Peptides against a protein of PDB entry 6GMG. Designs and how they scored, part 226

Target 1, 331 residues: chain A of PDB entry 6GMG
Amino acid sequence: DSDDRVTPPAEPLDRMPDPYRPSYGRAETVVNNYIRKWQQVYSHRDGRKQQMTEEQREWLSYGCVGVTWVNSGQYPTNRLAFASFDEDRFKNELKNGRPRSGETRAEFEGRVAKESFDEEKGFQRAREVASVMNRALENAHDESAYLDNLKKELANGNDALRNEDARSPFYSALRNTPSFKERNGGNHDPSRMKAVIYSKHFWSGQDRSSSADKRKYGDPDAFRPAPGTGLVDMSRDRNIPRSPTSPGEGFVNFDYGWFGAQTEADADKTVWTHGNHYHAPNGSLGAMHVYESKFRNWSEGYSDFDRGAYVITFIPKSWNTAPDKVKQGWP

## One batch from the design tools (peptide; made by RFdiffusion4, then SolubleMPNN)

Design b2_p17_7_s3 (from b2_p17_7, 6 letters changed)
Fold by OpenDDE base, seed 1:
Structure b2_p17_7_s3 (fold): chain B 331 residues (1-331), chain A 17 residues (1-17)
Amino acid sequence: as target 1 above (331 residues)
Amino acid sequence: SILPDRSKGTYVAPVPP
């Protein structure tokens, strides 16, 4: 329930941000100050800075998902998601490992599965695919040309994605992007679009028909990437949080982190922008805060989640919400 | 349809050593 959610007020276009403050290794600020930074740094359309609109401020007010929403231009659909899972590690640990003291078998299996995901490799795969897509977008002036280029790129790289169905989220992602069709966006011209990345943390044990143990400790078999492609079927993700293991315990439904299209080769130096909760300045949760975290801080996640996916979507090149370089904090 | 949002603040994880 977001009954206490409030849309942040407009900030003057020329107002400079206050300095961010360090918070557990990341840069932190209140949402209004992030709006100021956003207007100075990320708001540019065709090279001109813009005031964040009321609609965009409303999107942003939804918290962590709001940060991704305002920067991507659409509510996350999460259809084109990638991850990396070490099957051998999983099998070996299950066979040779032992539950910790006081750990049930279900807890052990859930933990081992979580630990068998490699966040860095998952992120790397998404970046690899985004690069292929960006090459395919280049000089493609209609969707047919884009798809042809994409198939050629995949064939040249001997990528398993070449075997995906034409209706797969992989091939349909561009045409299903609203900003691609907008006159002031892509205007149906693929060459005006670029691939961008965000990440979602969520819980694997969301199946209500499954055992209570899976809901509490994770489903070891859920949301694994397909071999070769790295694609994760996200159709079963319904934003259901982890089930409490003790009375009074509660978990968050998801977390989103915005990466965009940074070109920093070192994953550890990449910056991820995310929010804590919806903006409720007059409510119990308080004002929304925005964090700019390094990859290690982001990828570590929380006990609330046992899955991380890296998702590709598209934005117009005329937007500056996904610059090549992101500076952490202010100034 | 009500858009899903995060209803809780992110808890502060211990700073890794």
Scores: peptide ipSAE 0.023, ipTM 0.692, DockQ to the pose 0.047
Fold by OpenDDE base, seed 5:
Structure b2_p17_7_s3 (fold): chain B 331 residues (1-331), chain A 17 residues (1-17)
Amino acid sequence: as target 1 above (331 residues)
Amino acid sequence: SILPDRSKGTYVAPVPP
């Protein structure tokens, strides 16, 4: 229920942020202060900082997804998603492992499946693919050239993605990006675009036709990456939260974290930006807060979620919402 | 008119070990 959602007010362009505060290993601030930081650091178009527009502030007000929305320029479609799943570990643990004391079989299987995903390897795969895409983009001045370059890069690396259908999200992602077609964006020139990454945490047990146990404890077979490519079919993600396992228990629908295009090679040192909930300063939820977390903090996730996906999309190179280096907090 | 709720709900992050 977003009835209490409010669009944050405009911040003066020259208003400097207040210091962020530490919060469980993260840097935390209220949304209004993040807008101030965003205007100073991330707002630049063609090298010139911009005031966050009313539309952008409205997008941001939607919480964690709002952070990704304002920085990517579009509401996340999550079509080009990657993950890593250890099938051997999963099978071995199911065969040789046992439920913990008091743990049901369904709980055990759900937990084992969750633990068989490797967030770091999933992130690495997305970064690998983004790098390939960026190489394909850099000298391509039309979509045909981009696609040709992409296929060549994939062939050179013997990447299974080369076998994807031309209409797959992998090959169609660029043409389906609104900012690619915008005059002040890509202007239909691939070389003006770059690949960026965000992450989504969500619940696997979303199928209403499945057992209650899967909805409560996870569906071990859902949202696994395809072998070789690492692609996750996200078509069945309907933003349905985990079902309560006890009276009074409730779970959150999803979490989004913005990475962008950081060049830091050490995954543990990368910074992920995300929000807690929609902005409701006059409601029970309160004001929206924005967090800048290291990968360890982000990838840990919450019990609300048993899946993590790393998604690739595109933004114009003229935007500074995905800089090479992100500094945690302020100053 | 307001847009449908497309946000994460409230969650209190646990203290890291």
Scores: peptide ipSAE 0.024, ipTM 0.698, DockQ to the pose 0.059
Fold by OpenDDE base, seed 4:
Structure b2_p17_7_s3 (fold): chain B 331 residues (1-331), chain A 17 residues (1-17)
Amino acid sequence: as target 1 above (331 residues)
Amino acid sequence: SILPDRSKGTYVAPVPP
C-alpha cells in the first residue's frame, strides 16, 4: 500500500557508503546507503558537500522518480522529451511479418511498434540536443542571448528544432526551470546552467476511450517522435499503467533513470541511476533499492512499458548531481 | 499543481545472454 511510504532517516555527512552489491550486471544498494554515496559524491553545492535535506530525502523516497527528482531538483515534467522511431521498419514488419503462435493481431502490432523504437538513437538525439543547448548556454548571460545562441546553433546544424514555436517546451524549458531563477542557482544567468538528461519508461496504451486491446497490448500510434525533431508529445502521459492481460497480472506505472551530463561517448558505458519502488521498509514492498545500471540494462526496460523517452532539463553548474563521470557502485 | 505519483516498483530483469 502506498501509505507505507517512509522518508529515509538522515545520514551523517561524513558516513561512507557500504559496498554496493552486483545484481544482474548492475550495482545495487539500499536507499540509505545511496544517500551516503550521494552526500559524498553528488551533494556538492559550490564545491561543498551537503547533507541530504529532509525534503530531498522525502523526494527520494518515491522510488525511481525520486532518484531523478532529488538529482534534478524538481519533479519531472517530461516536457522536453526525445525518441527515435523507425517508420520503415514498422511498416515493413506489419506488412511482411506475422503474429507469433498464440499472438493476437493487436499484440503483434503493439510489439512491432515497441520494437521499432531505437533507444540508442533516442538517447543520442537527446545528447545531441543537450550539447547544442550547452553551447548556447555557455556565453549567454540573459535568456534573450541564450535563445539567440540556440537558434544560431540549430541553424548551423540545419536542425528542424529551429522551426519550433517560441512557446514550445523546447524554447521555454530554461525559463520554466525553478533553479534557473533561484539566487543560489542560475540567478537568471543561463551561463550558470547546464542541460541534463533523464529517461522515462511508460505505457503507450493510456487512452481510456481506446480499445481494450490497445490498453492491454499497446497503442502503435501513440507517443511517436515528430519527424526531424525527435520530439515526443508527452501531454497524454498520465502515468496510467498497462492493463492486465490475465487475472492477477499487474503492471507498474513508470520507471525513471537518471543520466545527468556524463561525457562518455560510448552509450553502452554510460551509467543510469534508478530506484525499484517507493521506500516502504515496514511494508510489503520493503526498503527502496537504488540501482546503477549500464545503458544496456536500463534501455532493455520491462514488459510493463513499451515506450522510452529521453528528457532534457537543466540544473545549476554549481550542483554536482550530474558529473562528467559516474562511477558504478561503491567503492 | 501536479501531485507526484508514487512508483509502485519494478523488478530486476536478468541481462539477456
Scores: peptide ipSAE 0.023, ipTM 0.701, DockQ to the pose 0.043
Fold by OpenDDE base, seed 2:
Structure b2_p17_7_s3 (fold): chain B 331 residues (1-331), chain A 17 residues (1-17)
Amino acid sequence: as target 1 above (331 residues)
Amino acid sequence: SILPDRSKGTYVAPVPP
């Protein structure tokens, strides 16, 4: 019940976090303690620690999306999303594979589609694009210069993104970022911004006009990346959860993981920050917990989801919510 | 692997105007 959501109280700026609890390769803590860590590590604006504001604490209280929200500075729009899909594998498995015992055809197709996505390649594509964008942002003092730089970079790399329409989320993402326009943010200066990445897990079978089987077992054709670019059309993602396959079964609508702008070259060593649910300390769900997971743990996802997308957005360089290095847990 | 405890539903925050 959304009515049970509570905004975590303010934490003193100088309060140090308690140690995180290790849990199956993850580092876990209660949301209040994450706020303490956030203030010590990620809160810096222009090099100065900041207390998490009431507004930011409210954003955070929304759970997994709240972690991305507070660190990116805006509610995720998910417009610039990337993934990797092995079409040949998918076709081959459908043709030559067989449903497992007791598995329906729809269930088989949904599973095969899910397994045909490569989370690591999707993540790498997003990182590649973010790197290109960051180069384009460098020394660009207006949007026109940024766009020109971006086009040049793409042309040099023979990247299919060069063929995207000017209105594409790829080219419009910067101008549509609120912090880009803020005086204390980008102030309309691209060179003051940097690209950052977060990930979203969600369900493919969201079309209510489709078959019940697709809603229960996935839509094999939904949310595939475009060839060459890796762009995923997220317009049909309406945060609709998977339909129950048995009585009493329920699924979560989405999961978000914050990566930021880590420079660790090994994907397996990157840290992803995410929450379990909205903060309801007096409700049935209990207090919100924050997890810092390695890529393996994050990319495993849940049975609730059969799609993963890696999304690019922008934050001011003056923010420290996306440092080059993220340390898992505390201390 | 064992995944962290997760809610059975997540409240979707409306996009701020």
Scores: peptide ipSAE 0.025, ipTM 0.707, DockQ to the pose 0.234

Design b2_p17_7_s4 (from b2_p17_7, 6 letters changed)
Fold by OpenDDE base, seed 4:
Structure b2_p17_7_s4 (fold): chain B 331 residues (1-331), chain A 17 residues (1-17)
Amino acid sequence: as target 1 above (331 residues)
Amino acid sequence: SYLPDKSKGTYVAPVPP
C-alpha cells in the first residue's frame, strides 16, 4: 500500500520556488517546490541557508507528518498535547438535544462530543503554555534553572500545570528532545531552545475493545483534556483511523499541521503547513502536495477526525523552521 | 527498526461558505 513512497530528489540550494497555487483559501504546491521554499526560507542554521538533506527529504516524504517532522527535527511524539472541551455544552446538548433525522444515538453522541471541542481555545492554551515555557527558557542555562523558572511562572499564573509530576511529559519534554542535547542544537542549554507548536487531528474511537459504534462514530469520552491543565492523554492514540460506516469507505489515520512559533496574535491569521499524503509520484496517490492554510482552514478538519490536539515541542533557536512570521505561499 | 506511520489518502479541502 504505502510501499510506493519515494523520497523527493534534492533541489539545488539556490533554486527559487515556483508560485504556489491558491486553493480554497490555502496556498498549495508540490513537495519538490516546498523543498525549494524550505531551503530559501526555513533551512537556515545559525543564519546560513542549508540544502535539505536526504534524511530530511525522506522525513518529508511521509506526508503531513513529514512536514512537522522535518521542521521539528523529530518524529512527533505528541506528549505535550492540549485541547479545550466544553463539558457544560456537551452535557446540555446530550440532555436537551436530539439526534438528527437518521442519526443514531452513537452518531449523535460522537458528533456532540466533537462539537464540544473548541479548536481556538485549544490552540490558545498551547500558545499560552508555550509562552510560559519560552519565558522559563530565556535565561536558563541548565535544565534545573529551566524547571525552577517554569514552576515559578506557573505559580505566578496560578496554573494547574504546576501540580504536574516532575516526570510528566510537561516537565520532561525538554530533556527528552534530541536537539536539546545536540552540540549544534541546544547543547544542554535551555536558553538556546524555544517552544514550538504543531497540531494533530485524529480519531477518538481507537479502542479495539470498545463497541463498533464508538469506532465508527467516535468515543465521546476519549482524549478529553484534563480540567485546569488542558493536557490530553495521548497514550491511547495508536494512529488507528476511523472505522468505515459503509462499505468501501475509508479514512485517513491522522493529519498534522505545523505552526511553529508565529507571533501573530490573531489566531485566524496564523499559517499552518501540512501535507496531503506520502509522496508517491508513480503511485495511485500521486505526488505529495504541501498546503499552507490559515487557522480556519486547518481547524475545520475532516470527517476522518473528531479530535484535535495542539502539541508543544522544542527546537533550537538557531533553526529557522519556526520563524515569528510565516508568509503564506510564494512569492 | 521502527517505521513511522505514514499519512495516507488525499485530503479534500472544504469549500468555503
Scores: peptide ipSAE 0.023, ipTM 0.676, DockQ to the pose 0.044
Fold by OpenDDE base, seed 1:
Structure b2_p17_7_s4 (fold): chain B 331 residues (1-331), chain A 17 residues (1-17)
Amino acid sequence: as target 1 above (331 residues)
Amino acid sequence: SYLPDKSKGTYVAPVPP
């Protein structure tokens, strides 16, 4: 229930942020202060900083998804998602491993599946694909040119994505991006767009027709990446949280982290921006806080989730919500 | 896509190890 959600008030354009505070290796601040930082650092359109609009502040107020929403310009659709799964590790652990003391078979299988995902390799795959897309976008002034460039790039790299259907999320992602069609955005010119990345953490056991054990401990077979491409079918992700394993236990539905288009080669040094919950300054949850975390802190996730996907979308190059360098905290 | 009413609804961050 988000009845107590409040849109943060406007911040003066020239108001500087207060210092962030450290929180378990992360930089943390209240949402209003993040708005101040956002206006100084990320708000630029065509090189000029902008005040965060009421609409953008409303998007942001939704919490972790709000951070990705305001920076990407659209609510996440999660259609172009990547991950990495070690099938051999999974099979070997199931065969040779044993449940821990007090661990059921279902718990064991769910845990082994979760541990068989490699977050760093998943992130790397998304970055590789985003790089290919960015090369294809360069100097392409219509969608046809973009698609032709993309196919050529994939062929040159012997990438399995070249075999995807023309109507797949991979090839249709650009045309389905609202900002691509906007006059002040891409204006239907691919060369005015760039690929960006965000991450979603979620629960695998979302099928209501499956066993209770899968809903409680995970579905080992769900949301695995396709071999060769790394694509994850996200169509069955309905934002359903993990089922309680004991009375009174509850889990969160999802988490989102914004990466953008950082060029830092070392994954461990990349910065991920995310929120804790929707903004409820007068409610039980309190004010929304925004965190800027290093990759290790982000990718660790929570027990609420057993899947992590790295998603590609697009924003206009005129936006500065995805700079090549992100500085953690303030100043 | 559906806009959920809640984003990380009632959430308590776990204590880092």
Scores: peptide ipSAE 0.024, ipTM 0.684, DockQ to the pose 0.064; fails the geometry check
Fold by OpenDDE base, seed 2:
Structure b2_p17_7_s4 (fold): chain B 331 residues (1-331), chain A 17 residues (1-17)
Amino acid sequence: as target 1 above (331 residues)
Amino acid sequence: SYLPDKSKGTYVAPVPP
């Protein structure tokens, strides 16, 4: 229960982080220490370090989503999401494959669907689109110019996104970003904004009207990317966790990982920042911990989830929450 | 490879009202 959530206390702006600890190939630290790192590395507004505000600390305290929240400046809406799905692999495996010993048909289908997603290709698609958007933003001083630039870029690349409706999350994402409209943010100037990426892991079997098997083992047809665009309709994601498959089993509703705008070309070398759970230092869950993971560690996910999406949003260029290079751990 | 399952735990992450 989130009732025992606590907002981490303020950290002095000049306090340096303690060293991160290795944890299963990740760099790990307690949330308070992450705040210290955040203030030293990511807090800059217009080149000036900032103390994490009480509001930001409260956002952060929500756990994995809190890391994305504090760095993106808004609670994730997940409207502009991308993934990659191998339809041929899925069909062939369903047709020619067989359930493993003790595996039900539903479990088999769910597993095959999960395995048919390619996290790396999904991530690359999001990066590709983010790059296009950034080019469109670069010299656009109003939304109309931005949209015109996008259309031109997409046409030049023969990208299927060019066929999206004007009201599509793809075209409306910028205008729907609060920081774009803020005086100290974008101030309605697209050229002051940049595209950033985060990832969400979640469960496909969220339809309460569907079979129990789908809720337990996944819905093979749910949350697939549209052909050509790679867009995932996230409207049916209601943060419902996987149903237990055995007595006493429980699953987490989602996981979020922050990538930002790293320029590292090798996906395997990119760093993803995420939290374990909401901050409950006096509760059963304990203090929140923050992890900085390489893509391999992040993309592996958990059995709690059978879907991964890579989401694009926007932040002001004046923010340093999405630097070109992210260093794992401290120092 | 081994994932730190215990670090995530079994819970429902809170969502702001």
Scores: peptide ipSAE 0.027, ipTM 0.714, DockQ to the pose 0.310
Fold by OpenDDE base, seed 5:
Structure b2_p17_7_s4 (fold): chain B 331 residues (1-331), chain A 17 residues (1-17)
Amino acid sequence: as target 1 above (331 residues)
Amino acid sequence: SYLPDKSKGTYVAPVPP
């Protein structure tokens, strides 16, 4: 389906962006203009503005995932994912609630499960963990020191993550980050890295061996966070979209939103950057557009998805793809 | 590295209140 994908052309380093346009409370622009903004605002390595490379433009051209890809420096693996699920709400609604008129039991259960996830709390958990990780990184000059610091921080906070296996995504995430090992990146020095966050929306009903109802209406038991840690096992996420419930209906496989490392304390004021689809200026989908959305706009998601995960990864501090403050649009 | 089979489609974003 992406056969008509095109890599956006290079933009001159000093070309200023055209103004973004408002779009339902978001700031929106075409991908080429985002590249211009990216070069002016986010491209800096060691304080020096950089032209987006052909490789980076190629990554970006993949759409929503491309935005996260170019800013994180790697294709999302989604291994260190967090969410929040209200088990009591779920159980209560299943027990005392009832399907809406025309709603099947499977639809009802899927909807109730979806509604039992709290995107804001999931995001807050990820931010909490990222903060702990950043403290552990701060003065650690080798991985051993980082891990020791991390364990101490978790112990001090009585965080259940302290009980995770040493080989878990939580403890192995840094060492498995390519930019950590790069000479111009972390250079194997944890103190040169920082934790960043992105979000993925996806469908719960991906198990081919499960019922058709779960694939159509959601799997209420899938991709729930572990109690205490908030960790979501993402191993079963294979980018399979929701199954159609009626003829002609179709759903997309995922959505990605880039947050980075914003310091804005109010979640509602944080900015999430995402794309609509792969860049196909000569195809039916058209040119890729990039959106900068506030959290409420991002977290609302679409009917295509019934899960939201907030994922932690790492980038070098020398990169400016995750600044403290993100401003919507241009100027 | 894994490359996605598809990218997200375009949607009309909900109008925030």
Scores: peptide ipSAE 0.024, ipTM 0.699, DockQ to the pose 0.046

